# Peptides against a protein of PDB entry 6B4E: the designs that were tried, part 174

Target 1, 295 residues: chain A of PDB entry 6B4E
Amino acid sequence: TNFDKISKMFWHYKDKIAQIKQDIVLPIKKADVNVRNLLSRHKRKINPKFGQLTNSNQQLFKIQNELTQLINDTKGDSLAYHWILNFIAKAVVHQAETEVRVKPESALPLGKLTLYLLVQFPELQELFMARLVKKCPFVIGFTCEIDTEKGRQNMGWKRNNENKWEDNTSYDERMGGILSLFAIITRLQLPQEFITTTSHPFPIALSWHILARICNTPLNLITNTHFVILGSWWDAAAVQFLQAYGNQASKLLILIGEELTSRMAEKKYVGAARLRILLEAWQNNNMESFPEMSP

## One batch from the design tools (peptide; made by RFdiffusion4, then SolubleMPNN)

Design b2_p27_8_s4 (from b2_p27_8, 11 letters changed)
Fold by OpenDDE base, seed 3:
Structure b2_p27_8_s4 (fold): chain B 295 residues (1-295), chain A 27 residues (1-27)
Amino acid sequence: as target 1 above (295 residues)
Amino acid sequence: EKEKELEEQEKELNEIIEKLKKEKELE
C-alpha cells in the first residue's frame, strides 16, 4: 500500500470540494433569477425523494424516473446542471449520515438509486466521491492521527456551535452509515440497461482497497472507528465480496476479522468485538446479508 | 486482467502479513 498516493488522493478530493464551491456554488448565487428560481424549485422537489425510498423496487424506479426528469430539466445550463448534481451528492451523503446510520439496511435502496444516478449522470461521480472523502475518508482507506484539531477535521469529525467535538458514538455511527452506503454501491451490479455500455464507476475493487489499506495502516493509528466501519462494510458487502474474489477475499476477511482484531485486543474496542462476532458467524456458515428488495 | 488482479491481491496480502509480523516483533 502506497500511503503517499492515498494521501495525495485524499487531498485531491479536498481540493475538489474547494473547487466546487468556487466554480459551482458561489457562481449560482449571482446567476440569472430564473435559473435560481428553477434550482430552488428543483431542490425542494428532489430533497424529499431520498427519504421516500423503501424496500420496494417499484418505489425505487418511480423515484429514479422522477429524479432523472428533474435533473434533465437543468441540462440546458451547464452551471445549473452541475449545481443540482452537487446538491444530490450532498443529499445522498446526508441521508447516509442520518438514516443509514440507524437503519443500515436502508443503504440498499439508497445505494441502488445512487448507482443509477452515477451512471445516468457521469458528472455526478467526481462530485459524489469528493463529498464522500470529505465526510468519510475511510471510503478510500485514508486515515491520519486525530490527536490534533486538523487531524480530526481531516477525518471528518464535526464540531458544534460551541466548538465541542461530536461524541465518539455519533462519529462512529456517521462513519458507519456513510461506509455502508459506499460498500453497497461497490457490490451492486449495474442496472441491466447499462451493463453493456458502461463500466461500474465504483467497483468491488474499491472495497478491497478499503480493507487492505486499513490492515496496512500503522497500528498506532487504528481506532474503534476503523473496526466500526469494517463491521458496517461487512454487513453491507461481505457476502458479495466473497463471491467476487473467492479465496483472496477469504484471506482478507480473516486478516481483518481475526488478525487485526487480535493485534488490537488490548484496546478492548467495542467495534472490534462486533467484528469478531461477525467473523464467528461466518465461520459457522451463518453470514447474513441485507434482505433483497421487493418488487 | 483477472490474473493480474489476483497477483496484485496476493502481493498486497503478503505485504499485510509481513507488516503485522513486523509490528508484533517490535512490541
Scores: peptide ipSAE 0.587, ipTM 0.915, DockQ to the pose 0.694
Fold by OpenDDE base, seed 5:
Structure b2_p27_8_s4 (fold): chain B 295 residues (1-295), chain A 27 residues (1-27)
Amino acid sequence: as target 1 above (295 residues)
Amino acid sequence: EKEKELEEQEKELNEIIEKLKKEKELE
């Protein structure tokens, strides 16, 4: 694992966020009134769609079509188009922080929707990844110290209006929610209509990177959150990961579930304990995946 | 291509194992 490369990637996306603000968000405020009105209307129509997802593929397809149409309506203006995509990127991540956080299985329909949009609108990919990395650096296996304010900010910690850090549980849950979504995306197959024409934008290999990079992270930087997000990943993608990489996947899962947890046993992390339980369930041939969506 | 991927994965796995062993020895 090249941590310098990972760091560069992290800062690349941090820069991208700044760029988005300068090149997309701020300029649109000065755009033509017709454009602003269009975007306002579209924003209002788009926002509720993510909350309308269910375990139904039929509902998913409906929402996909609706969003596709709404996004296509903006293509006549590049700035408007990118603004809408950035808005969607933010909305998806927000949904992960709020809904997936409390209901991990909701990551599946959200992930399917997101993957569809990522393929249908390639410009969304960079915007989405930038937002993900900003909110949850774990998605690229980035870790830094959190004993400083800047370190905590870099790792996605939030402060409230009183400048108080969020509690550990809230942070862990948010990170878990975001990572669940990303994990789902990495393990999903492309929609049938895209399989022959497009490569997967965030393939299962990215899940490999997450696990491997965390395992290679210096132990002094490993926190409960690392184990929490590994557990979230496990629930979301472990079955498909094993299917994809076979024996190599097994080896890596053992490394995170047994070896890494054992090395950190003195910390008595709750997340580590959960991960150990997941490992044991797997060893007993009782590995579970999220239920498939209904037709 | 698959073979190359497997080799890279194996290399990375070995790196992880070595790292974990080293960390244990330093404790």
Scores: peptide ipSAE 0.591, ipTM 0.915, DockQ to the pose 0.645
Fold by OpenDDE base, seed 2:
Parts: structure tokens; C-alpha cells; sequence
Structure b2_p27_8_s4 (fold): chain B 295 residues (1-295), chain A 27 residues (1-27)
């Protein structure tokens, strides 16, 4: 694992966030009133769509079509187009932090929607990835110390209005929610209409990188959160991961489930205990995946 | 392409194994 490369990638996306603010968000505030009104209306229509997702493919397709139309309405103005995509990127990640956090299986319809949008609107890819890395650096396997304020900020810890850090449980759950979404995206097949025309923007190889990079992270940097997000990933993608990489996948799953947890046993991390349970379930041929969506 | 991917994966797995072994020895 080239940790320097990972760090460079991390800071690339941090810079991208700053660039988005400067070049997209702030300029729109000074844009023509008609453009601002258009975007305000679209924002109001788009926001509820993510919460309208169910375990129904029919509902998913409906929402996909509605969002596609709304986004296409902005293509006549490049700045407006990028603004609405950035808004969507933020909204999707927010949905992961809130809904997926409490209902992990909701990552499946959200992931399908997101993947569709990422392929349909390629400009969304960098905007979305930047937001993901900012909120949950684990998506690229980045880890730093959290003993400093800057370290906590880099790892996506939030402070409230009273400048108090969020509690560990809240952080773990948020990270788990975001990682679940990303894991789902990596293991999903492209929609049928795109399979022959484009490559997967965030393929299953990115899941490999997450697991491998975390497993190779210095042990002194490994926290309960690492095990929590690995557990979230496991629920979301382990079955498909094994299907994709076979024996190599098995080796890596054993490394994270058995070896990494064993090395950290003295810490008695709750997340690690759960991961051990997941490993045992797999060993007993009882590995579960999220239920498939209904027609 | 697939063969190359497998080779890279194997290399990375071995790196992880060696790292974890080293950490165990230090404990």
C-alpha cells in the first residue's frame, strides 16, 4: 500500500471541496435572479426524492426519470448544471448519514439511484467523490491520527455549534452509513442501458482497496470506527465481493475478520466483536446480503 | 488483464500478511 499516494488523493479531494465552493456555490449566489429561482425550485423538488425511495424497482425508475428531467433542465447553463449536481452529491451523502445510518438496507435503492446518476451525468462523479472523501475518508482507505483537532477534522468528525465533538457512537454510525452506500455502489452492476456503452465509475476494485488499505494501516491508528465500517461494508458487499474475486476475496476477508481483529483484541472494540460474528457466520455458510428489491 | 489483477492482489495480500506478522512479533 502506497500511503503517500492515498494521502495525495485525500488532499486532492479536500482541495476539490474548496474549489467547488469557490467556483460553483459562491458564484451562483451572484447569478441572475431567474437562475437562482430555477435552482431554488429544482432544489425543492429534488430534496424529497431521496426519501421517497423504497425497496421497489418501479419506484426507483420513477425517481430516476424525474431526477433526470430536473437535471437536464439545467444543462443550458453550465454553472447551474454543476450547482445542481453538487447539490445532489451533498444530498446523497446526507441521506447516507441519516437514513442509511439507521437502516443499512436502504443503501441498496439509494446506491442504485446514485450509480444511475453517476453514469447518466459523469460530471457528478468528481463532485460526489469529493464529498464522500470529505465526510468519510475511509472510502479511499485514508486514516490519520485523531489525537489532534486537525486529525479529527480530517477524519470527518463534526463539531456542534458549541464546538463540542460528536460522540463516538454518532461518528461510528455516520461513517458506517456513508461506507455502506459506497460499498453498495461498488458492487452493483451497471444498469442494463449502460453495460455496453460505459465502464463502471466506482467498480468493485475500490472495495478491494478499502479493505486492503485498512488492513495494512498501522495498528496504532486503528480504532473502533475501522471495525464498524468494515462491518458495514461486509453487510453491504461481502457476498458480491466473494463472487467477484473468489479465493483472493476469501483471503482478504479472513485477514480483516480474523487476523486484524485478533491483533486488536486487547482493545475489546465492539465493532471488532461484531466483525468476528460476521466472519463466523460466513464460516458456517450463513453469509447474508441485503434483500433484493421488488419489481 | 485478469491475470495481472490477480498478481497484484496476491502481492498486496502478502504485504498485509507480513505487516501483521511483524506487529504480532512486537507484542
Amino acid sequence: as target 1 above (295 residues)
Amino acid sequence: EKEKELEEQEKELNEIIEKLKKEKELE
Scores: peptide ipSAE 0.590, ipTM 0.915, DockQ to the pose 0.673
Fold by OpenDDE base, seed 4:
Structure b2_p27_8_s4 (fold): chain B 295 residues (1-295), chain A 27 residues (1-27)
Amino acid sequence: as target 1 above (295 residues)
Amino acid sequence: EKEKELEEQEKELNEIIEKLKKEKELE
């Protein structure tokens, strides 16, 4: 693993966030009143859609169509188009931080919706990835020390208005939620209409990178959060990961579930304990996946 | 293509194994 490259990637997306603010978010505030009104209306219509997702494919398709129409309405103005996509990127990640956090299986419909939008609107890909990396750098396997304020910020820790860091549990759960979503996206097949014309924007190989990079991370940088997000990933994608990579997947799962947890045993991380339970379940042929969505 | 991917994966796995072994020895 080339950690220099990973760092460069991390900072690329940090720069992208700054660029988005400068070139998309701020300029729209000075845009024509009609454009601002349009975007305000669209924002109000779009935002509830993510909460309307269920375990129903029919409902998913309905929402996909509605969002597609709303986004297409903005294509006449490049700035408006990019603004609405950025809004969607933020909204999706926010949904992962809130809903998926408490109900991991909700990542499946959200992931399907997101993947559809990523393919339908390619410009969303960079915006979404930038937001993901900012909020949860684990999605690209980036880790830095969290002994400093800047380190914590880089790893997505939040402060409240009183300048207090969020609770460890809150951070872990948020990271788990975001990673669950990303994991789902990586293991989903493209919608039927895109399979022959488009490559997967975030393929299962990215899950490989997450796991491998975490395993290669210096042990002194490994925290409970790493194990929490690995557990979240496991629930979301382990079955499909094994299907995709077979023996190589097995080897890597053993490395994270057995070897990495063993190396960190002295820390007695709760997340590590859970991951070992997941490993044991797999060893006993009891690995579970999220239930498939209904028609 | 798949063979190339497999080879790369194996290389990476070996790298991880060696890294973990080394770090264990240093502890």
Scores: peptide ipSAE 0.589, ipTM 0.915, DockQ to the pose 0.641

## One batch from the design tools (peptide; made by RFdiffusion4, then SolubleMPNN)

Design b2_p28_2_s3 (from b2_p28_2, 15 letters changed)
Fold by OpenDDE base, seed 3:
Structure b2_p28_2_s3 (fold): chain B 295 residues (1-295), chain A 28 residues (1-28)
Amino acid sequence: as target 1 above (295 residues)
Amino acid sequence: SLSEETPATGEEKEEFEKSLKELEEQLK
């Protein structure tokens, strides 16, 4: 693992966030009142859609169509179009932080919707990835020390209005939620209508990168959060990961589930204990995936 | 260290397996 490369990637997306603010968000605030009104209306219509997802594919398709129309309505103005996509990127990640963290299986419909939008609107890809990396650097396997304020900020820790850091459990759950969504996206197949026309924007290979990079991370930087997000990833994508890479996937799962947890045993991380349980379940032929959505 | 690249075939696969083994040893 080239950590310099990963760091460069991390900072690339940090720069992208800054660029988005300068080139998309701020300019819209100064845009024509008609444009602002349009975007306000669209925002109000779009935002509830993510919460309307269920385990129903029928409902998913309905929402996909509605969002597609709403986004297409903005294409006549490039700035408006990019603003809407950036809003969607933020909204999706927010949904992962709030809903997926408490109901991991909700990542499936959210992931399907997101993947559809990523393919339908390619400009969303960089916007979404930038937001993901900002909120959860684990999605690219980035880790830094969290002994400093800057380090914590880089790793997506939040402070309240009193400058108090969020509690460890809250952070772990948020990271788990975001990573669950990303993991789901990486393991989903493209919708049928896109299979022959485009490549998967965030393929299962990115899951491989996450696991490998975490395994290569200096042990002194490994925290409970790493194990939590690995567990979240496992629930979301382990079955499909094994299907994709076979024996080599198995080796990597054993590496994270057995070797990494064993190496960190002295820390008695709760996340590590859970990951070990997942490993054991797999070894006993009881690896589970999220239930498929209904028609 | 373990390669972050996806599994390959042939010689690349062997290198991958080697790197994985080395990582496993480091984690002991």
Scores: peptide ipSAE 0.080, ipTM 0.784, DockQ to the pose 0.065
Fold by OpenDDE base, seed 2:
Structure b2_p28_2_s3 (fold): chain B 295 residues (1-295), chain A 28 residues (1-28)
Amino acid sequence: as target 1 above (295 residues)
Amino acid sequence: SLSEETPATGEEKEEFEKSLKELEEQLK
């Protein structure tokens, strides 16, 4: 693992966030009233749709169509189009931080919707990835020290209005939620309509990168959060990961589930304990995946 | 299949082998 490369990627997306603010968000605030009104209306229509997802493909397709129409309505103005995509990127990540956090299996319909949108609207890809990396740098296997304020900020820790850091549990759960979504996206097949014409924008190889990079991370930087997000990833993608890479996947799962947890045993991380339980379940031929969506 | 769509690359394999080697070394 080339950590310099990963760091470069991390900062690339941090810069992208700044660029989005400068080139998309701020200019819209100064746009004509008609454009602002259009976007406000669209925002109000789009925002609730992510919460309307269920374990139903029928409902998913309905929402996909509705969002597609709403986004297409903005294509006549490039700035408006990019603004609405950025809004969607933020909204999707927000759903991961809130809903997926408490109901991990909700990542499946959300991930399917997101993947569809990423393929349908390619400009969403960089906007979405930038938001993901900002909020949860684990998605690219980036880790830094959190002993400094800057380090915590880089790793996506939030402060409240009183400048107090969020508690560890809240952070862990948020990171788990976001990573669950990303993991789901990586293990989903493209919708049938795109399989022959488009490559997967965030393929299962990115899950490989996450696991490998975490395994290569200096042990002094490994925290409970790493194990929490690995557990979240496991629930979301382990079955499909094994299907994709076979024996090599198996070896990597053993590395994170057994070897990495053993190396950190003295820390008594709750996340590590859970990961061991997942490993044990797998060893007993009881590896579970999220339930498939209904028609 | 997912495997056909997203095959493992040399880079991913290299990262895997490096991770394995590092963890194995820590076991000694």
Scores: peptide ipSAE 0.029, ipTM 0.689, DockQ to the pose 0.053; fails the geometry check
Fold by OpenDDE base, seed 1:
Structure b2_p28_2_s3 (fold): chain B 295 residues (1-295), chain A 28 residues (1-28)
Amino acid sequence: as target 1 above (295 residues)
Amino acid sequence: SLSEETPATGEEKEEFEKSLKELEEQLK
């Protein structure tokens, strides 16, 4: 693994976040009142949509259409269009941090919606990826030390209003939620209307990158969080990953489930214990996936 | 389809192939 390359990717997206603030978020505050009013109305209409997702494809399609219309209404102003896409990117990640965190299977409808939007509105791709990397660097297999304030910030740790770091459990769960969403996106097929015309923006190969990069991460940087997010990934994508890469996928699953957990056994990480349970379930022909959505 | 799951060309393909090779070496 070329960690220098990964680091460059990480900082690319960090820079992108800064650029988004400078070129999109701040300028809109000075925009014409009509534009600001439009965006305020659209924001209020868009924000609830993500929470309205269920295990129903019918409901998903309804929301897809509604969001598509709302986004299209902003295309007359490039700045407004990019602002609303950035808002959506933030909202999707926030939904992963809150809802998916507590109900991992909710990643499936959210992921389907997100993938649709990413294809329908290509400008969302860079905005979304930047937000993902900022909030959860694990999505590109980036890891740094967390014994410094800057290190914790880089790895997506939050501070509360009293400048206190979030607890380990909260951090682990948030990272798990975000990674679940990303994992789902990577293993989903494109909607039928796009299969012949568009390439998948975040294909299953990106899941391979996550696993491989974590396996190659220096052991002194491996934490409980790494195992938690691997477990989240497993629940979200392991079945489809095996379908995609066959024997090579099996080798990698064994590597993370057996070898990596064994190497870190002295730490007694709870996340590692769970990952071993997932491995054992698979070895007993009991690998589970999220339930499919209803019509 | 499988084609949308794997990087077809460019830097992504190289990274994928590198990752595979690294995995194979680790499993020896």
Scores: peptide ipSAE 0.046, ipTM 0.703, DockQ to the pose 0.080
Fold by OpenDDE base, seed 5:
Structure b2_p28_2_s3 (fold): chain B 295 residues (1-295), chain A 28 residues (1-28)
Amino acid sequence: as target 1 above (295 residues)
Amino acid sequence: SLSEETPATGEEKEEFEKSLKELEEQLK
């Protein structure tokens, strides 16, 4: 693992966030009133759609179509188009932080929707990844120390209005929610209509990157959160990961589930304990995946 | 260090297996 490369990638996306603010978010405030009104209306229509997802593919397709139309309405103005995509990127990540956090299986419909949008609107990919990395650097296997204010900020820790850091449990759960979404996206197949024309924008290989990079992370930087997000990843993608990479996947799962947890045993991380339980379940031929969505 | 490249067959698999072994040794 080249950590310098990962760091460069991390800061690339941090810069991208700044660029988005400067070149998309701020300029739209000075845009034509008609454009601003259009975007305001679209924002109001788009935002509820993510909460309308269920375990129904039929509902998913409905929402996909509705969002597609709403996004297409903005394509005539590049700034408006990018603004609405950035809004969607933020909304999707927010949904992961809030809903997926408390209901991990909701990552599946959200992930399917997101993957569809990422393929249908390629410009969303960079915007979405930038938002993901900002909120949850674990998605690219980035880790830094959290003993400093800057370190915590870099790792996506939030402060409330009183400038107090969020509690560890809240942070862990948010990271788990976001990582669950990303994991789902990586293990989903492209919709049939795109398979022959488009490559998967965030393929299962990115899950490999996450696991490998965490395994290579200096142990002094490994926290409970690492194990929490690994557990979230496991629930979301372990079955499909094994299907994709076979014996090599198995070895990596053993590395994170057994070796990494054992190496960190003295810390008595709750997340590590859960990961061991997941490993044991797998060893007993009881590995579970999220249920498939209904037709 | 574990390879970050997608596991494959043949030579790539061997390199990957080697990297996994090295990682395993580091974690022991």
Scores: peptide ipSAE 0.168, ipTM 0.804, DockQ to the pose 0.064; fails the geometry check

Design b2_p28_3_s1
Fold by OpenDDE base, seed 2:
Structure b2_p28_3_s1 (fold): chain B 295 residues (1-295), chain A 28 residues (1-28)
Amino acid sequence: as target 1 above (295 residues)
Amino acid sequence: MLPSLEEIEKEVKELEKEIDKKLEELKK
């Protein structure tokens, strides 16, 4: 694992966030009133769509079409178009932090919607990845120390208005929610209409990167959160990961489920205990995935 | 920027070798 490369990628997206603010978010505030009004209306229409997702493909397709129309309405103005995509990127990640956090299986419809949008609107890809990396660096296998304020910030820890760090449980759950969404996206097949025309923008290989990079992370940097997000990933993508890589996938699952947990046993991490349970379930031929969506 | 498919595949192959080595060490 090339950690320098990972760090460079991490900081690239941190810089991208700053660039987005400077070149997209701030300029739109000074844009023509008609543009601002358009975006305000679209924002109000878009926001509730993510919460309207169910375990229904029919509902998913409806929402996909509605969002597509709303986004297309902005294409006449490049700045407006990029602004609305950035808004969507933020909204999707926010949905992962709130809804997926408490209902992991909701990552499936959200992931399908997101993947569709990522393919339909390629400019969303960098905006979305930047937001993901900012909020949950685990999506690229980045880890740093959290003994400093800067380290915590880099790892996506939030402070409230009183400058108090969020509690460990809240952080773990948020990271788990975001990682669940990302994991789902990586293991989903492209929609039928795109299979022959484009490559998957966030392929299953990115899951490989996450797992391998965490396995190679210095043990002194491994926390309960690492095991929590690995568990979240497992629920979201382990079955499909095994299908994709076969024996090589099995090796990596053993490394995270057995080896990594064993090395950290003295810490008695709750997340590690759960991951061991998932490993054992797999060993007993009882690996489960999220239920498929209804028609 | 997101890595190309070729870059991702290359990294996967490299990581596979590393994983095999780690697994071998665990068997000792």
Scores: peptide ipSAE 0.200, ipTM 0.792, DockQ to the pose 0.868
Fold by OpenDDE base, seed 4:
Structure b2_p28_3_s1 (fold): chain B 295 residues (1-295), chain A 28 residues (1-28)
Amino acid sequence: as target 1 above (295 residues)
Amino acid sequence: MLPSLEEIEKEVKELEKEIDKKLEELKK
C-alpha cells in the first residue's frame, strides 16, 4: 500500500472542499436574486426527498425523477448547477450520518439514489467524494493519528460550540453510517439504463482498497472506529464482495476478521468483538446481506 | 480527481500480492 499516494488523495479532496467554498458556495451568495431564489426553492424541495426513501423501488424511481427534474432546472447557470449538486452531496452524507447511522439497511435505497445521481450528473462525483473524504477519510482507507487536534479534525471528528469533541460512540456511529453508504454504492450494479453506456463511478474495487489499506495501516493507528466501520462495511457489502473477488475476497475477510482483530485483542475494542462475530457467522455459512428492495 | 478504472485495477493487483504475503505468514 502506497500511503503517500493515499495522503495525497486525502489532501486533494481537502483542497477541493476549500475550492468548493470559494468557487461555488460563497459566490452564489452574491449571485442574482433570481438565482438565489431559485436555489432556495430547490433546496427546500430537494432536502426532504432523502427522508422519503423507503424499501420500495417504485418510490425510489419517483424520487430519482423528481430530483433529476429539479437539478436539470439549474443547468442553465453553471454556478447554480454546481451549487445544487454540492448541496445534494452534503445532504446525502448528512443522511448517512443520521439515518443510516441508526438504520444501516437504509443505506440501500440511499445508495441506489446516490449512484443514479452520480451517473446522471457526473459533476456530482468529485463533489460527493470530497464530502465523503472530509467527513469519513476511511472511505479511501486514509488514517492518521488522532492524538492531536489537527489529527482528529482530519479524521472527521467534530467539536461543538464549546470546542468539546464529540463522544467516541457518536463518532463511531457517524463513521459507520457514512461507510455503510459508501460500501453500498460500491457493490450496487448500475441502473439498467446506464450499464452499456457508462462505467461505474465507484466500483467494488474501492471496497477492496478500503479493506486492504486498513489491513496495512500501522497498528498504532488502528482504533475502535476502524473495526466499527469494517463491521458496517461487512453488513453492507461482504456478500457482494465475495461474489466479485472470490478467493481473494475471502483472504481479505479473514485478514480483517481474524488477523487484525487478533493483533488488536489487547485493546478489547467493542467494534473488534462485533467483527469477530461477523467472521464467525460467515464461517458458519450464515453471512447475511441487506434485504432487496421491493418492486 | 477520482482514479481511473485502470488505476484502481492496478492498485488491486498490487494489493493482492500484499494480501497473499500476509496470508502466508498467518499459515506459519
Scores: peptide ipSAE 0.213, ipTM 0.796, DockQ to the pose 0.841
Fold by OpenDDE base, seed 1:
Structure b2_p28_3_s1 (fold): chain B 295 residues (1-295), chain A 28 residues (1-28)
Amino acid sequence: as target 1 above (295 residues)
Amino acid sequence: MLPSLEEIEKEVKELEKEIDKKLEELKK
């Protein structure tokens, strides 16, 4: 694992966030009133759509079509188009932080919607990845120390209005929610209409990167959160990961489930205990995946 | 920038080798 490369990628997306603010978000505030009004109306229509997702494919397709139309309405103005995509990127990640964290299986419809949008609107890809890395650097296998304020910020920790850091449980759950969404996206097949024309923008190989990079992370940087997000990933993608990489996938699952947990046993991390249970379930041929969506 | 498919595949192959090495070390 080349940690320098990972760090460069992390900072690239941090810079991208700053760029988005400077080049997209701030300029819209000074844009023509008609453009601002359009975007305000579209924002109001788009925002509730993510909460309207269910385990129904029919409902998913309806929402996909509605969002597609709303986004297409902005294409006449490049700045407006990028603004609405950035809004969507933020909204999707927010949904992962709030809904997926408490109901992990909701990552499946959200992931399907997101993947569709990522393919339909390629400009969303960099915007979405930047937001993911900012909120949950685990999506690229980045880890740094959290003994400093800057370190905590880099790892996606939030402060409340009183400048107090969020509690460990809240942080763990948020990270788990975001990673669940990302994991789902990586293991989903492209929609049928795109299979022959487009490559998957976030393929299953990115899950491999997450696991391998965490396995190679210095032990002194490993926290309970690492095990929590690995457990979230496992629930979301382990079955499909094994299907994709076979024996090599098995080796990696053993490394995270057995070796990494054993090396950190002294810490008695709750997340590690859960991951061990998932490993044992797999060894007993009881590995489970999220339920498939209903037609 | 998102890595290309070729870059991803290359990294996967390298990581596979690393994993194999780690597993062998654990058996000693």
Scores: peptide ipSAE 0.201, ipTM 0.791, DockQ to the pose 0.885
Fold by OpenDDE base, seed 5:
Structure b2_p28_3_s1 (fold): chain B 295 residues (1-295), chain A 28 residues (1-28)
Amino acid sequence: as target 1 above (295 residues)
Amino acid sequence: MLPSLEEIEKEVKELEKEIDKKLEELKK
């Protein structure tokens, strides 16, 4: 694991967020009234769609088509197009922070939708990754100290209007929700219509990176959150991960589930205890995955 | 014999490198 590389990637996306603000968000405020009106209407139509997802593939396809049309309507103006994609990126992550955190299985339909959009609109990929890394650096296996305000901010901690940090449970749950979504995306196969023409933009290898990078993270930087997000990842992608990498996957799961938890046993992290339970369930041939969506 | 922790970690690291290489190649 090259931590310098990871750090560079982290800051790349931090810079990307700043760039998005300067090049997309701010300029659109000065756009002509027709463009602004278009985007306002589209925003209002798009936003509810994410909450309309269910465990139904039929519903998913409907929403995919609706969103595709709405996004395509903006392609006549590059700035408008990028603005709407950035909006979608933010909305998807927000959905993970709010819905997936309390209902992890909802990551599946959301992930399928997101993956579809990422392939259909390639420009969404960088926008989405930037948002993910900003909100949850764990998606690229980045970790820094959280003893400073800047460190906490870098790791995605939020402050309220009273400048008070969110509590640990809230942070853990949000990180878990976002990572669940990312994990699902990495383990999903491309829709059939794209398999022959496009490579997966966020392949299962990125899950490998998350696990391996966390395993190689200095122990003094490992927190309860690390175990929480590993547990979230496990629920979302462990089965498919094992299918993809076989024995090597097993080794990595043992590293995080047994070795990492053991090395951190003195901390008595609740997340670590849960991860140990997941490991034991796997050892007893009782590894579970999210249920498949209905037709 | 079950592999040692060190052996497992080594293999994981090596595999990570391989995967990184593959991903880099795909991005070209």
Scores: peptide ipSAE 0.084, ipTM 0.626, DockQ to the pose 0.122

